# Peptides against a protein of PDB entry 2N1D, part 153

Target 1, 169 residues: chain A of PDB entry 2N1D
Amino acid sequence: EVKVKIPEELKPWLVDDWDLITRQKQLFYLPAKKNVDSILEDYANYKKSRGNTDNKEYAVNEVVAGIKEYFNVMLGTQLLYKFERPQYAEILADHPDAPMSQVYGAPHLLRLFVRIGAMLAYTPLDEKSLALLLNYLHDFLKYLAKNSATLFSASDYEVAPPEYHRKAV

## One batch from the design tools (peptide; made by RFdiffusion4, then SolubleMPNN)

Design b1_p28_1_s4 (from b1_p28_1, 13 letters changed)
Fold by OpenDDE base, seed 4:
Structure b1_p28_1_s4 (fold): chain B 169 residues (1-169), chain A 28 residues (1-28)
Amino acid sequence: as target 1 above (169 residues)
Amino acid sequence: SEKKEAEELIEAWRKALEQLKKLLEELE
């Protein structure tokens, strides 16, 4: 198995996120005020502001593009709790062609990194290529940790209405 | 070099994503 280490600063949030959804029966407000696309854009700009060369800047863009694609592919089938499935169905019905990276935000993006390791284990990547990807993923996670105060908040969740509970059986 | 690293990263993502999509299709 490929292990993607989640920064210690973000582990408590994963627990809170799970608790808000599964125990407190809340939903992340959609569309997100700050979606995955914007978070990735901010990261790219942050990396570019560190004085990188053109080639290094190009590599950052590829990291962002890759994370975005992984998120969009995995969100619906791998990243949602059972309670969130009716909400996802509504989003698909209203916006069938919209990438989920434009709808969901930081909490769901963080969930990706809990699951991505297992997926990478099935890829035909050699050891060097896998190490390269892991290094960039960890770098991004460090960025999320540094900005966790602005990216993760329980106030972005809301109590699901009674009608929703009937659909979430 | 930075150029070589970027090229390797692109190839790594391509392979990883391709395999991911295949895996998810099998799980559907």
Scores: peptide ipSAE 0.201, ipTM 0.767, DockQ to the pose 0.729; fails the geometry check
Fold by OpenDDE base, seed 5:
Structure b1_p28_1_s4 (fold): chain B 169 residues (1-169), chain A 28 residues (1-28)
Amino acid sequence: as target 1 above (169 residues)
Amino acid sequence: SEKKEAEELIEAWRKALEQLKKLLEELE
């Protein structure tokens, strides 16, 4: 498996996220007040403001596009806990044309990086290409860690209604 | 060099995403 290191600052949040949903039976409020698209856009703008060259800026845009696509492909089948599946089904029914990067937010985006390493292990990438990709992924993770106080909050979750509990089992 | 890096990144993502879609299809 390809190792994607999660910053130490974000590891406690992964535990809290899991606890809120699986133990406390809460749901992340959807659509997210700050969705994945917005987070990625902020990251791109952050990198641009750092005085990067045109070529580096272009590379950042490609990283953003790639992460977005990866998230949209994996969200429904790889990133959700069992308790979240009915919510996802409702989102698909109500917004069939919306990419999940416009619906979900930072917690689910972070979950992607827990899983992406295993998926990359099956790719035909050579060492140079893989290293390049990993470098940008880690750079993005550092950005998430730097902004964790504003991106991750238990207040973005809410207790699931009784009607939902009937669907979840 | 920076241009080359960007091109390599694009190709890397293309390959990764293509393989991902195949893997997910096989798991269904």
Scores: peptide ipSAE 0.189, ipTM 0.757, DockQ to the pose 0.723
Fold by OpenDDE base, seed 2:
Parts: sequence; structure tokens; C-alpha cells
Structure b1_p28_1_s4 (fold): chain B 169 residues (1-169), chain A 28 residues (1-28)
Amino acid sequence: as target 1 above (169 residues)
Amino acid sequence: SEKKEAEELIEAWRKALEQLKKLLEELE
């Protein structure tokens, strides 16, 4: 299997995220104040400002594009807890043509990396190509860890109203 | 089921992955 290592700094957040939603019955505020598109853009700009070679800069753009696409494909079916399903349905109704990377934020993006390894295991990438991709994915995760104080906060969640509980499992 | 999902995702990221392969070759 392809193992995508989550930085130790971010693992506690995954637990907190799960607890906020599944136990405390809270929802991440949508649309996100800092959406996935913006986070990826900031990362790309950060890498470009570090004086990378043209090839490295191009690679970063491709990784960003790939992460975005994977997120948009996986969000609705793979990255949501059951309690979040009604919220997602509402988002689809209100923003039918908007990619979910413009709606959701850092917590859901981080959930992608818990699942992406299994998906990459089915890719036809050779060992070298996979290693390259993994290096950039881990580099991005490191970026998230460095900025975790601003990207991950319980204050971005809010208690779901009673009406929501009636349509949520 | 998971395999089917993976296949869909592979297609979604195909273009990006192809570019990464090209870059790898150029860096060697």
C-alpha cells in the first residue's frame, strides 16, 4: 500500500475534528472562511517565493491541481461524516456549480490525506513517479502543520440547530 | 467498491500525474 504519513502535529486535530462533529454535533461553518482553493494557492505561492527552479515550480502547480481535483471528487462520498450529510445536501442545492474546494476548508482537506494513500495504490505510477508525488504531498502536509494554528480551530465549528438534528442520523 | 472509486480518481488526476512524470524525466 501507499502510505501517506500525517504529521504528528496534525493527528490530534483529526481527533478533535471527529469529536466536534460526531460527539458534540457541531458543523464546520460553510462556506469556509479559508477554503481549500485559497489554502492551496497560498502553498503554491509560498513554494514559488522560496526560489525554486522552474521545474519545481511547475511540479508544485501540478500537485496543487491534483490535490484540488482529488478533493473535489472525494469530498461528497468519502470525506464526510454521516452527521455532515444534510449540510452537504444544502450546499449542493445552494451552490450547484461550485467546486467543493471553494466551499470547504482545512479540516476536510486534511481528511483527504487520510484516504488518498489507498487511492494512490491503484495508480499506474512507477516507483519513481510515486516517490515524487509522495514527496510533494508530504511537503504540503508539512506546510499545513506549520500553519496549523491558523488553519485549524474549533471556533470554525458551530452547534447544529435542532432542525438539523431531525434530518441527520 | 473502493477500487471503482480509485479508478475514478485516477482519471481525475491523470493529467497532473502525467506532467509530474515528465518533470521527473527532465530532472534526471
Scores: peptide ipSAE 0.109, ipTM 0.620, DockQ to the pose 0.058
Fold by OpenDDE base, seed 1:
Structure b1_p28_1_s4 (fold): chain B 169 residues (1-169), chain A 28 residues (1-28)
Amino acid sequence: as target 1 above (169 residues)
Amino acid sequence: SEKKEAEELIEAWRKALEQLKKLLEELE
C-alpha cells in the first residue's frame, strides 16, 4: 500500500488516543475547542508566513481543502472506534448541517493519516502525482508534530456517563 | 514551475477524492 509516514513524535499519541477511548471508555469533548477547520487554517497561515510565492500559497490552499474534504468524507465510517459511534449519532442530530471538520479536532484528524494511505493505493495516480501529494501530506504531518503539545492532550477527553455506556453496546 | 506543480496537485486530489467516494459507496 501507499506509505504515509507518521512522525515519531505522534505515534505514541495514537496509542494514547486508542487507550483513552477503547480501554478507559472516555470520549473526546465535542464540539472540539480547536476543530479541524481551525487547525488547517492555522497551517495555511503558517505556510503563508514563511515567505511563499503566490503559486505556493495556492498549492497550500488546495492541500488544506483536500485534507478537509477527505476528513469529512471518512470521519463517520472510517475514523471512529466502536465506542464513539453513539456520540457521532448525537452530533449528527445536534449539528445536521455542519461538516465534521467543524466538530472534531486534532486526534481524529491524525487518525485520517493512518487510514489515508490504504485509500490512496486504489487511486489511479502516476508515480509523480502520488509523490507530490505525499510530500504535502508529510509536510502537514510535520506541522502537527511541531504543534503537538497544544493540539493533543488527554485533558480533551472525559469519562463517558453511565447512560452513554448503555448505548455503546 | 510552481504553477504546474499546483495544477498537478489539484488533479491528484481530484482523482484521489473521486476514488475514495467510489470505494466508500462500495463498502456501504
Scores: peptide ipSAE 0.158, ipTM 0.739, DockQ to the pose 0.723

Design b1_p28_2_s1 (from b1_p28_2, 12 letters changed)
Fold by OpenDDE base, seed 1:
Structure b1_p28_2_s1 (fold): chain B 169 residues (1-169), chain A 28 residues (1-28)
Amino acid sequence: as target 1 above (169 residues)
Amino acid sequence: MEELLEKIRKLTERVIKVLEEAEELEKK
């Protein structure tokens, strides 16, 4: 399995996220106030403001596009806890043509990086190529960690109503 | 799952190609 290193300061959040959903039966408020698209855009702009070369800027943009696509293809089937599935169904009904990167936010984006490694292992990459990709992914994760105070908050979750509990397995 | 893996594979290969090109240009 390809190892994607999660910053230490974000690991506790993964536990909190799991607890909020699975134990406390809460749901992340959707659509997100700060969606994945916005987070990625901010990251790209952040990198640009650091005075990177055109080549590096181009690379960052491709990474952003890649992360967005990873998220959109994996969210529904790989990144949701069982309790969140009815909510996802409702989102699909309300926003049938919207990519999930426009609906979901930082917590679910972070979950992507917990899961993506196992899937990347099935891509035949040489050591250098894999290291190159991981360097960019890790750089983005560092950005998330740096901005974790504004991106991750329990206040973005709400207790699911009784009607929802009936739908949830 | 197989379909998803294939999508990820193709996407990753495209991204890698761009990153490698960018790195090569940066080193020059």
Scores: peptide ipSAE 0.561, ipTM 0.913, DockQ to the pose 0.735
Fold by OpenDDE base, seed 3:
Structure b1_p28_2_s1 (fold): chain B 169 residues (1-169), chain A 28 residues (1-28)
Amino acid sequence: as target 1 above (169 residues)
Amino acid sequence: MEELLEKIRKLTERVIKVLEEAEELEKK
């Protein structure tokens, strides 16, 4: 199994996110005020502003594109709690052609990194290639941790109405 | 799940190829 290490600063948020949805029956407000596309763009710009070489910038851009695509293919089936599925269905109905990276935000993006390791294990990778990819993924996670105060907040969630509870299985 | 794994595999292979290329260029 491929282990993607989540920064210790972000682990409490994963617990809070789970609690808000599963126990408190809240939903992340959609569309996100700060969506995944915007977060990834900010990261890319941040790396660019640090004076990285063209080669490193090229690599960062590819990682950003990869993370975005990972998120878009995994969100619907792998990253949602059961309570969130009716909300997702509504989003699909209202925006059938929109990539979910334009709808969802930081909490769901962070969930990706909890799940992606198991998926990567099915890709034949030598140790060098895996380490290379993980280094970039971990660098992005460090960025999320650095900006956690602005990216992760319980105030981005709201109590689901009673009629929603009836739809949630 | 099989379709998802295939998508992830193909995507990852593309990403790694680019990263390896960038790494080699950086070493030069």
Scores: peptide ipSAE 0.567, ipTM 0.914, DockQ to the pose 0.777
Fold by OpenDDE base, seed 4:
Structure b1_p28_2_s1 (fold): chain B 169 residues (1-169), chain A 28 residues (1-28)
Amino acid sequence: as target 1 above (169 residues)
Amino acid sequence: MEELLEKIRKLTERVIKVLEEAEELEKK
């Protein structure tokens, strides 16, 4: 078991996100006003502005690239609630070659870190390597927590139309 | 799922390699 610790400040948002989709039958507005690519770019620039060494900056850039790829490979099959499936299918049909990191935003990115631990458990990493990766992932999560007021908002969701309800189970 | 796990594994290995290299350089 690989445990990725979600900051306590962000845990209430995960509940709100779930409630908006599953109970209130709302959808996150797509394409996101601020997509995953932009969030990761802002994080990289933030780390750079903190005066980190060139080596640390290089490492952060690779972490950003890694998180982006994690998100893109996991979004469709691992990060969506059942109610969101028709929306995803429509996005794929309209934008078949677009990475999902250019379409989805902060709430779905946060869901990645709830699920990624289970995937990493099947990767044969030694304890030192795993700890190193987790340190960088936790640092990114800390950044999300610090900027939660601007990244997470119920106003980014909208009530799904009646036609959508016929598509969704 | 198996295909996904393989993708995650390969990606993680690449990232770790870079992170470890960066850590080593920081010790200098």
Scores: peptide ipSAE 0.566, ipTM 0.915, DockQ to the pose 0.750
Fold by OpenDDE base, seed 5:
Structure b1_p28_2_s1 (fold): chain B 169 residues (1-169), chain A 28 residues (1-28)
Amino acid sequence: as target 1 above (169 residues)
Amino acid sequence: MEELLEKIRKLTERVIKVLEEAEELEKK
C-alpha cells in the first residue's frame, strides 16, 4: 500500500472530525463557506507568490487539478461517514450538476489523503513517479497544516435536526 | 470499485506525465 503521510498537526483534527459526526451527530455545514475549489485556488496562488519557475507553476496547477478530480470521484463513495450519507443525497438532489469540490470543504478534503494511498497502490507507478507525486501531495498537506487554524473549526459543524436522524437510520 | 480504480489510474497517469515533464525541464 502507498503511504501518504498526514502531518501530525492534522491528525488530531481527523479525530475531532470523526467525533463531531459519529458521536455528537453533527454535520458539516453545506455548502461549505470555503469549498475545496477555493482551498486549491489559494494553494496555487500561494505557490505562485513564492516565485516558482514557470515549470513548477505548471506542475502545481496540474496537482491542483488532480487533487480536485481525486476528490470529486471519491467523495461520495469513499470519504463519507455513514451518518453523512443522507446529507450527501440531499446535496445531489439540490445540486445535481455541481462538482462536490464546490460543495464540501477542508475536513472532507483532508479525508481524501487518508484514503488516496490505497487507491494509488493499484496504479502501475514506478518508484520515481510515485515519489514525485507524493512529494507534491505532501507539499499540499503541509499547506493545509500551516493554515489549519483557519481551515478546520468545529464551528463549521451543527447538530443535525431530528428529521435528519430519521433519515440516517 | 473497479470503475473508481480505473478513474484514479487514468487520472494519475495524466498527472505523472505532466509532473515528469516539468521535472525534466527544470533540470535543463
Scores: peptide ipSAE 0.551, ipTM 0.912, DockQ to the pose 0.744

Design b1_p28_2_s2 (from b1_p28_2, 12 letters changed)
Fold by OpenDDE base, seed 4:
Structure b1_p28_2_s2 (fold): chain B 169 residues (1-169), chain A 28 residues (1-28)
Amino acid sequence: as target 1 above (169 residues)
Amino acid sequence: MEELLEKIRKLTEKIVKVLLEAEKKEKE
């Protein structure tokens, strides 16, 4: 498969995210206070402020749009733990036409990069194209790592009520 | 899964095309 390297700074968070949901039976608060759309917008603005060329700025914007679409097509079937399925069903029922990038936040966005590599392995790409794409994805991950203190927090999770446990069989 | 893979493929090809063009212009 295609290896997307997760920064070492973020790997402990993936464990904490898993623990909060699967062991502690908590749920990420939805809709997210800071959703995926806003995170991607902040990244794009950050790159712009760094004095990049017009060409690189255009490329970053396309990567941002691409990450958003990756997330929206993969969230429901690839990025959720079993315990989160009832919550997702409720979101779909209440907001059937809303993209999930407007509902979910940083933890689920990070999960995308754990899964995307396996999907990319089935996309025919030459070495140059793959390396180029990975460079941009890794740059975004580096941004997440630099801002991890504000993007990832256990306080964004809440204990699921007893009624929810019955649904999450 | 096949449908998802196809969506990912199309998205990726679109992104890569833009990235390649951007890189080309940077070298000019």
Scores: peptide ipSAE 0.701, ipTM 0.951, DockQ to the pose 0.743
Fold by OpenDDE base, seed 1:
Structure b1_p28_2_s2 (fold): chain B 169 residues (1-169), chain A 28 residues (1-28)
Amino acid sequence: as target 1 above (169 residues)
Amino acid sequence: MEELLEKIRKLTEKIVKVLLEAEKKEKE
């Protein structure tokens, strides 16, 4: 398995996210106030503002586009807890033409990086290529950690109503 | 799962190509 290191600052949040959903039976409020598209855009602009070369800027933009696509193809089948399945079905019905990167937010985006490593293990890459990719992914994760106070909050979740519980069994 | 893995593979290969090109140009 390809090891994608999650910053230590974000690991406690992963536990909280799991607890909110699976134990407290809460749901992340959707559509997200700050969706994945917005987070990625902010990151790209952040990197641009640091005075990077055109080459590095181009690379960052490609990584942003890649992360977005990873998220959109993996969200529905790989990133959701069982309790979140009915909510996802409702989202698909209400927003059939919208990519999930426009609906979901930071917590689910972070879950991507917990799961992506196992998927990347099936992509044959030489050591140099893998290291290069991981460097960019880790850089983005560092950005998430730096902005964790504004991106991750239990207040973005709400208790699911009784009728939802019946659908989630 | 196989279909998903294939999508991930194709996306990753695309990204890596760009990153390698960017790195090469940066070192020039």
Scores: peptide ipSAE 0.695, ipTM 0.950, DockQ to the pose 0.713
Fold by OpenDDE base, seed 3:
Structure b1_p28_2_s2 (fold): chain B 169 residues (1-169), chain A 28 residues (1-28)
Amino acid sequence: as target 1 above (169 residues)
Amino acid sequence: MEELLEKIRKLTEKIVKVLLEAEKKEKE
C-alpha cells in the first residue's frame, strides 16, 4: 500500500468527524459553505502568491485538478459512512449533474487522503514518480493542517431529523 | 471496484506525466 501521511494535527479531526456522524448521528451541512472546489482554488492561489515558478505553478494546478477528480470519483462509494448515504442520495436526486466537489467540503476531502493510498498501489509507478506525487499531496495536506481552524469545525454539522434516521437504519 | 481502480490509475498516470514534465522544465 502507498502510504499517504496525514499530518498529526488533522488526525484528531478524523476521529471527531467519525464521531459526529456515526455516534452522534449528525450530518455535515450540505451544500458546504466552503466546498472542495473552493478549498482547492484557495490552495492554488496560495501557492501562486508565494512566488513559485511557472513550472511549479503548472504542477500545482495539475495536482489540484487531480485531487478534484479523485474526490469526485471516490466520494459516493468510498468516502461516506453508512449514516451519510441517504443524504448523498438526496443530493444526487436534487443535483444529478453537479460534481460532488461543489457540494461537499473539507471533512470529506480529508477522508479522501485516508483512502487514496490503497488505490494508488494498483497504479504501477516508479519510485521517482511516486515520490513526486506524494510530495505534492503531502504539501496540500500541510496546507489543510495550516488552515484547519477555519476548515474543520463541529459547528458545520447538525443533528439529523427523526425522519432521516428512519432512512438510514 | 475494478472500474474505480481503473479510473484512479488513468488519473494518476495523467497527473504524474505532467509532474514529471514540470520537474524537467524546472531543472532546465
Scores: peptide ipSAE 0.705, ipTM 0.952, DockQ to the pose 0.731
Fold by OpenDDE base, seed 5:
Structure b1_p28_2_s2 (fold): chain B 169 residues (1-169), chain A 28 residues (1-28)
Amino acid sequence: as target 1 above (169 residues)
Amino acid sequence: MEELLEKIRKLTEKIVKVLLEAEKKEKE
C-alpha cells in the first residue's frame, strides 16, 4: 500500500472530526463556508506567490486539478461516516449538478489523504513517478497544516436535528 | 470499486505525466 503521511499537527483534528460526527452526532455545515475548490485555489495562489518557475507552477496546477478530481470521485463512497450519508443524499437531491468540491470543506478534504494511498496502490507507477506525486501531495498537506487554525474548527459543525436522527439510524 | 479504481488510475497517470515533464524541464 502507498503510504501518504499525514502531518502530526493534523492527526488530532482527524480524531476531533470523527468524534464530532460519530459520538456527538453533529454534522459539518453544508455548503461549506470555505469549500474544497477555494482551498485548492488558495494553495495554488500561495505557490504562485512564492516565485516558483513556470514549470513548477504548471505542475502545481495539475496537482490541484487532480486533488479536486480525486475528491469528487471518492467523497460519496469513501470519505463519509455512516452518520453523514443522509446529509449527502440531501445534497445530491438539492444540488444534482454541483461537484462535491464546491459543497464540502477542509475536514472532508483531509479525509481524502487518509484514503487515497490505498487507491494508488492499484495504479502501477515506477518509483520515480510515485515519489514525485507524493512530494506534491505532501507539500499540499503541509499547507493544510500551516493553515489548520483557520481551516479546521468545531464551530463549523452543528448538532443534527431530531428529524435527521430518525433517518440516520 | 473497480470503476473507482479505474478512475483513480486514469487521473493519476494524467497527473504523473505532467509532473514528469515538468521535472524534466527543471533539470534542463
Scores: peptide ipSAE 0.701, ipTM 0.951, DockQ to the pose 0.737

Design b1_p28_2_s3 (from b1_p28_2, 11 letters changed)
Fold by OpenDDE base, seed 1:
Parts: C-alpha cells; structure tokens; sequence
Structure b1_p28_2_s3 (fold): chain B 169 residues (1-169), chain A 28 residues (1-28)
C-alpha cells in the first residue's frame, strides 16, 4: 500500500468527523458552503501567488485537476459512511449531473487522502514517479492543515431528523 | 472496484506524466 501521510494537525479532525456522523448521527450540510472545487481553486491560487515558475504552476494545476477527479470517482463508493448513504442518494436524485466536488466540502475531501493510497498501490509507477506525486499530494495536505481552522468546523454539521434515521438502517 | 482502479490508474498516469515533464523542465 502506498502511504499517504496525513498531517498530525488533521488527524484529530478525522476522528471528530467520524464521531459527528456515526455517533452523534449528524450530517454534513449539503451543498457545502465551501465545496471541493473552491478549496482546490484557492490552493492553486495560493501556489500561484508564491511566485512559482510556469512549469510548476502548470504542474499544480494538473494536480488540482487530478485530485478533483479522484474525488469525483471515489466519493460515492469509497468515502461515505453508511449513515451518509441516504443523503447521497438524495443528492444524486436532485442533481444527477453535478460533480460531487461541487456538492461536498473539506471533510470529505480529507477522507479521500485516507483512501487514495490503497488505490495508488495498483498503479504501476516507479519509485521516482511515485515520490514526485506524493510530494505534490503532501503539499496540498499541508495547505489543508495550514487552513484547517477555517476549513473544518463542527458547525457545518446538523442533527439528522428522525425520518432520516429510518432510511439509514 | 476493478473499474474504479482502472480509472484511478488512468488519472494517475496522466498526472504523473505532466509532473515528470515539469520536473525535467524545471531542472533545465
């Protein structure tokens, strides 16, 4: 398995996220006030403002595009807790053509990086290529950690109504 | 899962290719 290191600053949030959903039976408010697309855009702009070369700027943009696509293909089947399934079904019914990166936010994006390593293990890459990719992914995670106070908040969750509990059996 | 892995592989190879090219040019 490819090891994607999650910054220590973000690990407590993963626990809080899990607790809010599975124990407290809350749901992340959808559509997200700040969706995955906007987070990735902010990151790209942040890197651009740091005075990167054209080559590095292009590389960052490709990484952003890649992360977005990773998220969109994995969200529905890999990143949701069981309790979130009815909510996801409702989103699909109401917005069948909308990419999930426009609906979900930072908590689910962070979950991607918990799961992506296992998937990457099946991609034939040499060590140098893998290290290069991981460097960019880790750089993005560092950005999330730096902005964690504004990206992750329990106030973005709400208690699911009793009717929802019956659907989430 | 197989379909997902295939998608991930294609995406990853595409991204890595771009990153490698960028890295090469950056060192020139």
Amino acid sequence: as target 1 above (169 residues)
Amino acid sequence: MEELLEKIEKLTKKVVEVLEEAEKKEKE
Scores: peptide ipSAE 0.534, ipTM 0.906, DockQ to the pose 0.708
Fold by OpenDDE base, seed 3:
Parts: sequence; structure tokens; C-alpha cells
Structure b1_p28_2_s3 (fold): chain B 169 residues (1-169), chain A 28 residues (1-28)
Amino acid sequence: as target 1 above (169 residues)
Amino acid sequence: MEELLEKIEKLTKKVVEVLEEAEKKEKE
């Protein structure tokens, strides 16, 4: 399996995220106050501000686009806990044409990186290409870790209403 | 899952292609 290393700073958040949803029966507030699109845009701008060359800037933009697409194709089937599925269904019904990167936020984006490694393992890439990709993905994860205080908060979750519990698995 | 993997593969190859090109130009 392709190992995507999650920064140690973010691992406790993954536990908290799981606990909020699964044990405390809370839901991440949707649409996100800061969605995946905005997070990725901020990252791209951050990299630009660091004085990257045009080539690296172009590469970062492509990585951002890639991460966005990864998220959009994986969110519904790979990144949700069972308790979140009714919420997702409601989002799809209300916003059938909206990419999920415009709806969901940092916690679900982080979940992507927990799952993406297994997916990449099935993609035939040479070691150098894979390492190159992983370097960019890890760089983005470092950005998330650096901004974790603003991106990840339990206050972005809310207790699901009783009606939701009845339809949740 | 198979369809998902195919999508991931296509996306990945596209990204990697751009990254490799950028890497090459960066070293020139």
C-alpha cells in the first residue's frame, strides 16, 4: 500500500472527528463555512507567496486541481461515516450539480488523505513518479497541520436532531 | 470500486504528467 503520512499534529483530530460523528452523534455543519475549494485556493496562494517559480506554481495548481477531483470522486462512497449518509443524501437532493468540494470542509478533506493511499496503490506509477506526487501531497498535509487551529474545530459540528437519528444507520 | 479506481488512475496520471514536466523545467 502507498503510505501517505499524516502529520502527527492531525492524527488526534482524526480521532476527534470520528468521536464527534460516531459517538457524540454530531454532524459537520454543511455547507462548510470554509469549503475544500477555499482551502485549496488558500494553499495555492500560500505557495505562491513563498516565492515559488512559475514551474512550481503551475505544479501546485495542478496538485490542487487533482486533490479537488480526488475529493469529489471519493467523498460520497469512501469518506463518510455511516451516520453521515443521510446528511449526504440531503445534500445531493438539494444540490445535485454542486461539487462536494464546495459543500464539505477540512475534516472530510483530511479523511481523503487517510484513504487515498490505498487507491494510489492500484495506479501503475514508477517509484519516481509516485515519490514526486507524494511529496506534493505531503506538502499540502503540512499546510493543513500548520493551519490546523483554524481549519479543525469541534465548533463546526452540531448535534443531529432527533429526526435525523431515526433515519440514520 | 472499480470505476472509482479507474477515475483515480486517470486523475493521478494527469497530475503526475504535469508534475514531471514541471520538475524537468525547474531543473533546466
Scores: peptide ipSAE 0.546, ipTM 0.910, DockQ to the pose 0.737
Fold by OpenDDE base, seed 4:
Structure b1_p28_2_s3 (fold): chain B 169 residues (1-169), chain A 28 residues (1-28)
Amino acid sequence: as target 1 above (169 residues)
Amino acid sequence: MEELLEKIEKLTKKVVEVLEEAEKKEKE
């Protein structure tokens, strides 16, 4: 299995995210005030401002595009807790053509990196190529950790109404 | 799941190709 290391600063948030939804029966407010597209754009701009070469800037842009696509293909089937599925169904019904990276935010994006390692294990990459990719993914995770105070907040969640509980598993 | 894995594989190979090219140019 390919191990994607989650920064220690973000591990407590994964627990809080799980608790808010599964135990406290809350939902992340959708559409997100700061969606995945915006977070990735901020990261790209951050890397650019650090004085990277044109080659590295080009590479970062490709990583951003890749992460976005990873998220969009995995969100619906791999990243949601059971309690969130009715909410997702409603989003699809209201916005069938909208990429989920424009709807969801930082907590769900972080969940991607918990799951992506298992998927990458089935991709035929040599060790050098895999290490190269992981270095960029870890760099992005480091960015999330540095900005965790603004990206992750329990105030972005709300108590689900009673009628929602009847729909939820 | 198989369809998802195929999508992930295609995306990953594309990204890695770009990253390797960028690294090559950086060393030149």
Scores: peptide ipSAE 0.539, ipTM 0.908, DockQ to the pose 0.723
Fold by OpenDDE base, seed 5:
Structure b1_p28_2_s3 (fold): chain B 169 residues (1-169), chain A 28 residues (1-28)
Amino acid sequence: as target 1 above (169 residues)
Amino acid sequence: MEELLEKIEKLTKKVVEVLEEAEKKEKE
């Protein structure tokens, strides 16, 4: 299995995210105030502002595109807790043409990096290529950690209404 | 699951290809 290291600063957010949904029966407010697309765009702009070479800027843009696609293909089947499935179904019904990267936000994006390693293990890559990819993914995770105070907040969650609880059974 | 894995593989190969090219140019 491919190991994707999550920064220590972000691990508490994964626990809080899990607790808010699974134990406190809350839901992340959708559509997200700051969606995955926006977060990725901010990262790309951040890297650009740091004075990277044209080659590195091009590489970052490709990684951003890749992360977006990873998220969009994995969100529905791999990244949701059981309690969130009715909410996802409602989103699909109301916004069938919208990519999930435009709906969900930072917490779900972070969950991607918990799961992506197992998926990458099935992709035939040489050691150098895998290391190269992981370096960029870890760089993005470092960005999330540095901006965690603005990206992750319990105030983005709300108690699910009674009618939702009936659907979540 | 197989369909998902196939999608991930295709995406990964595409990204890696670009990253390798960028790395090559950076060293030149």
Scores: peptide ipSAE 0.546, ipTM 0.910, DockQ to the pose 0.736

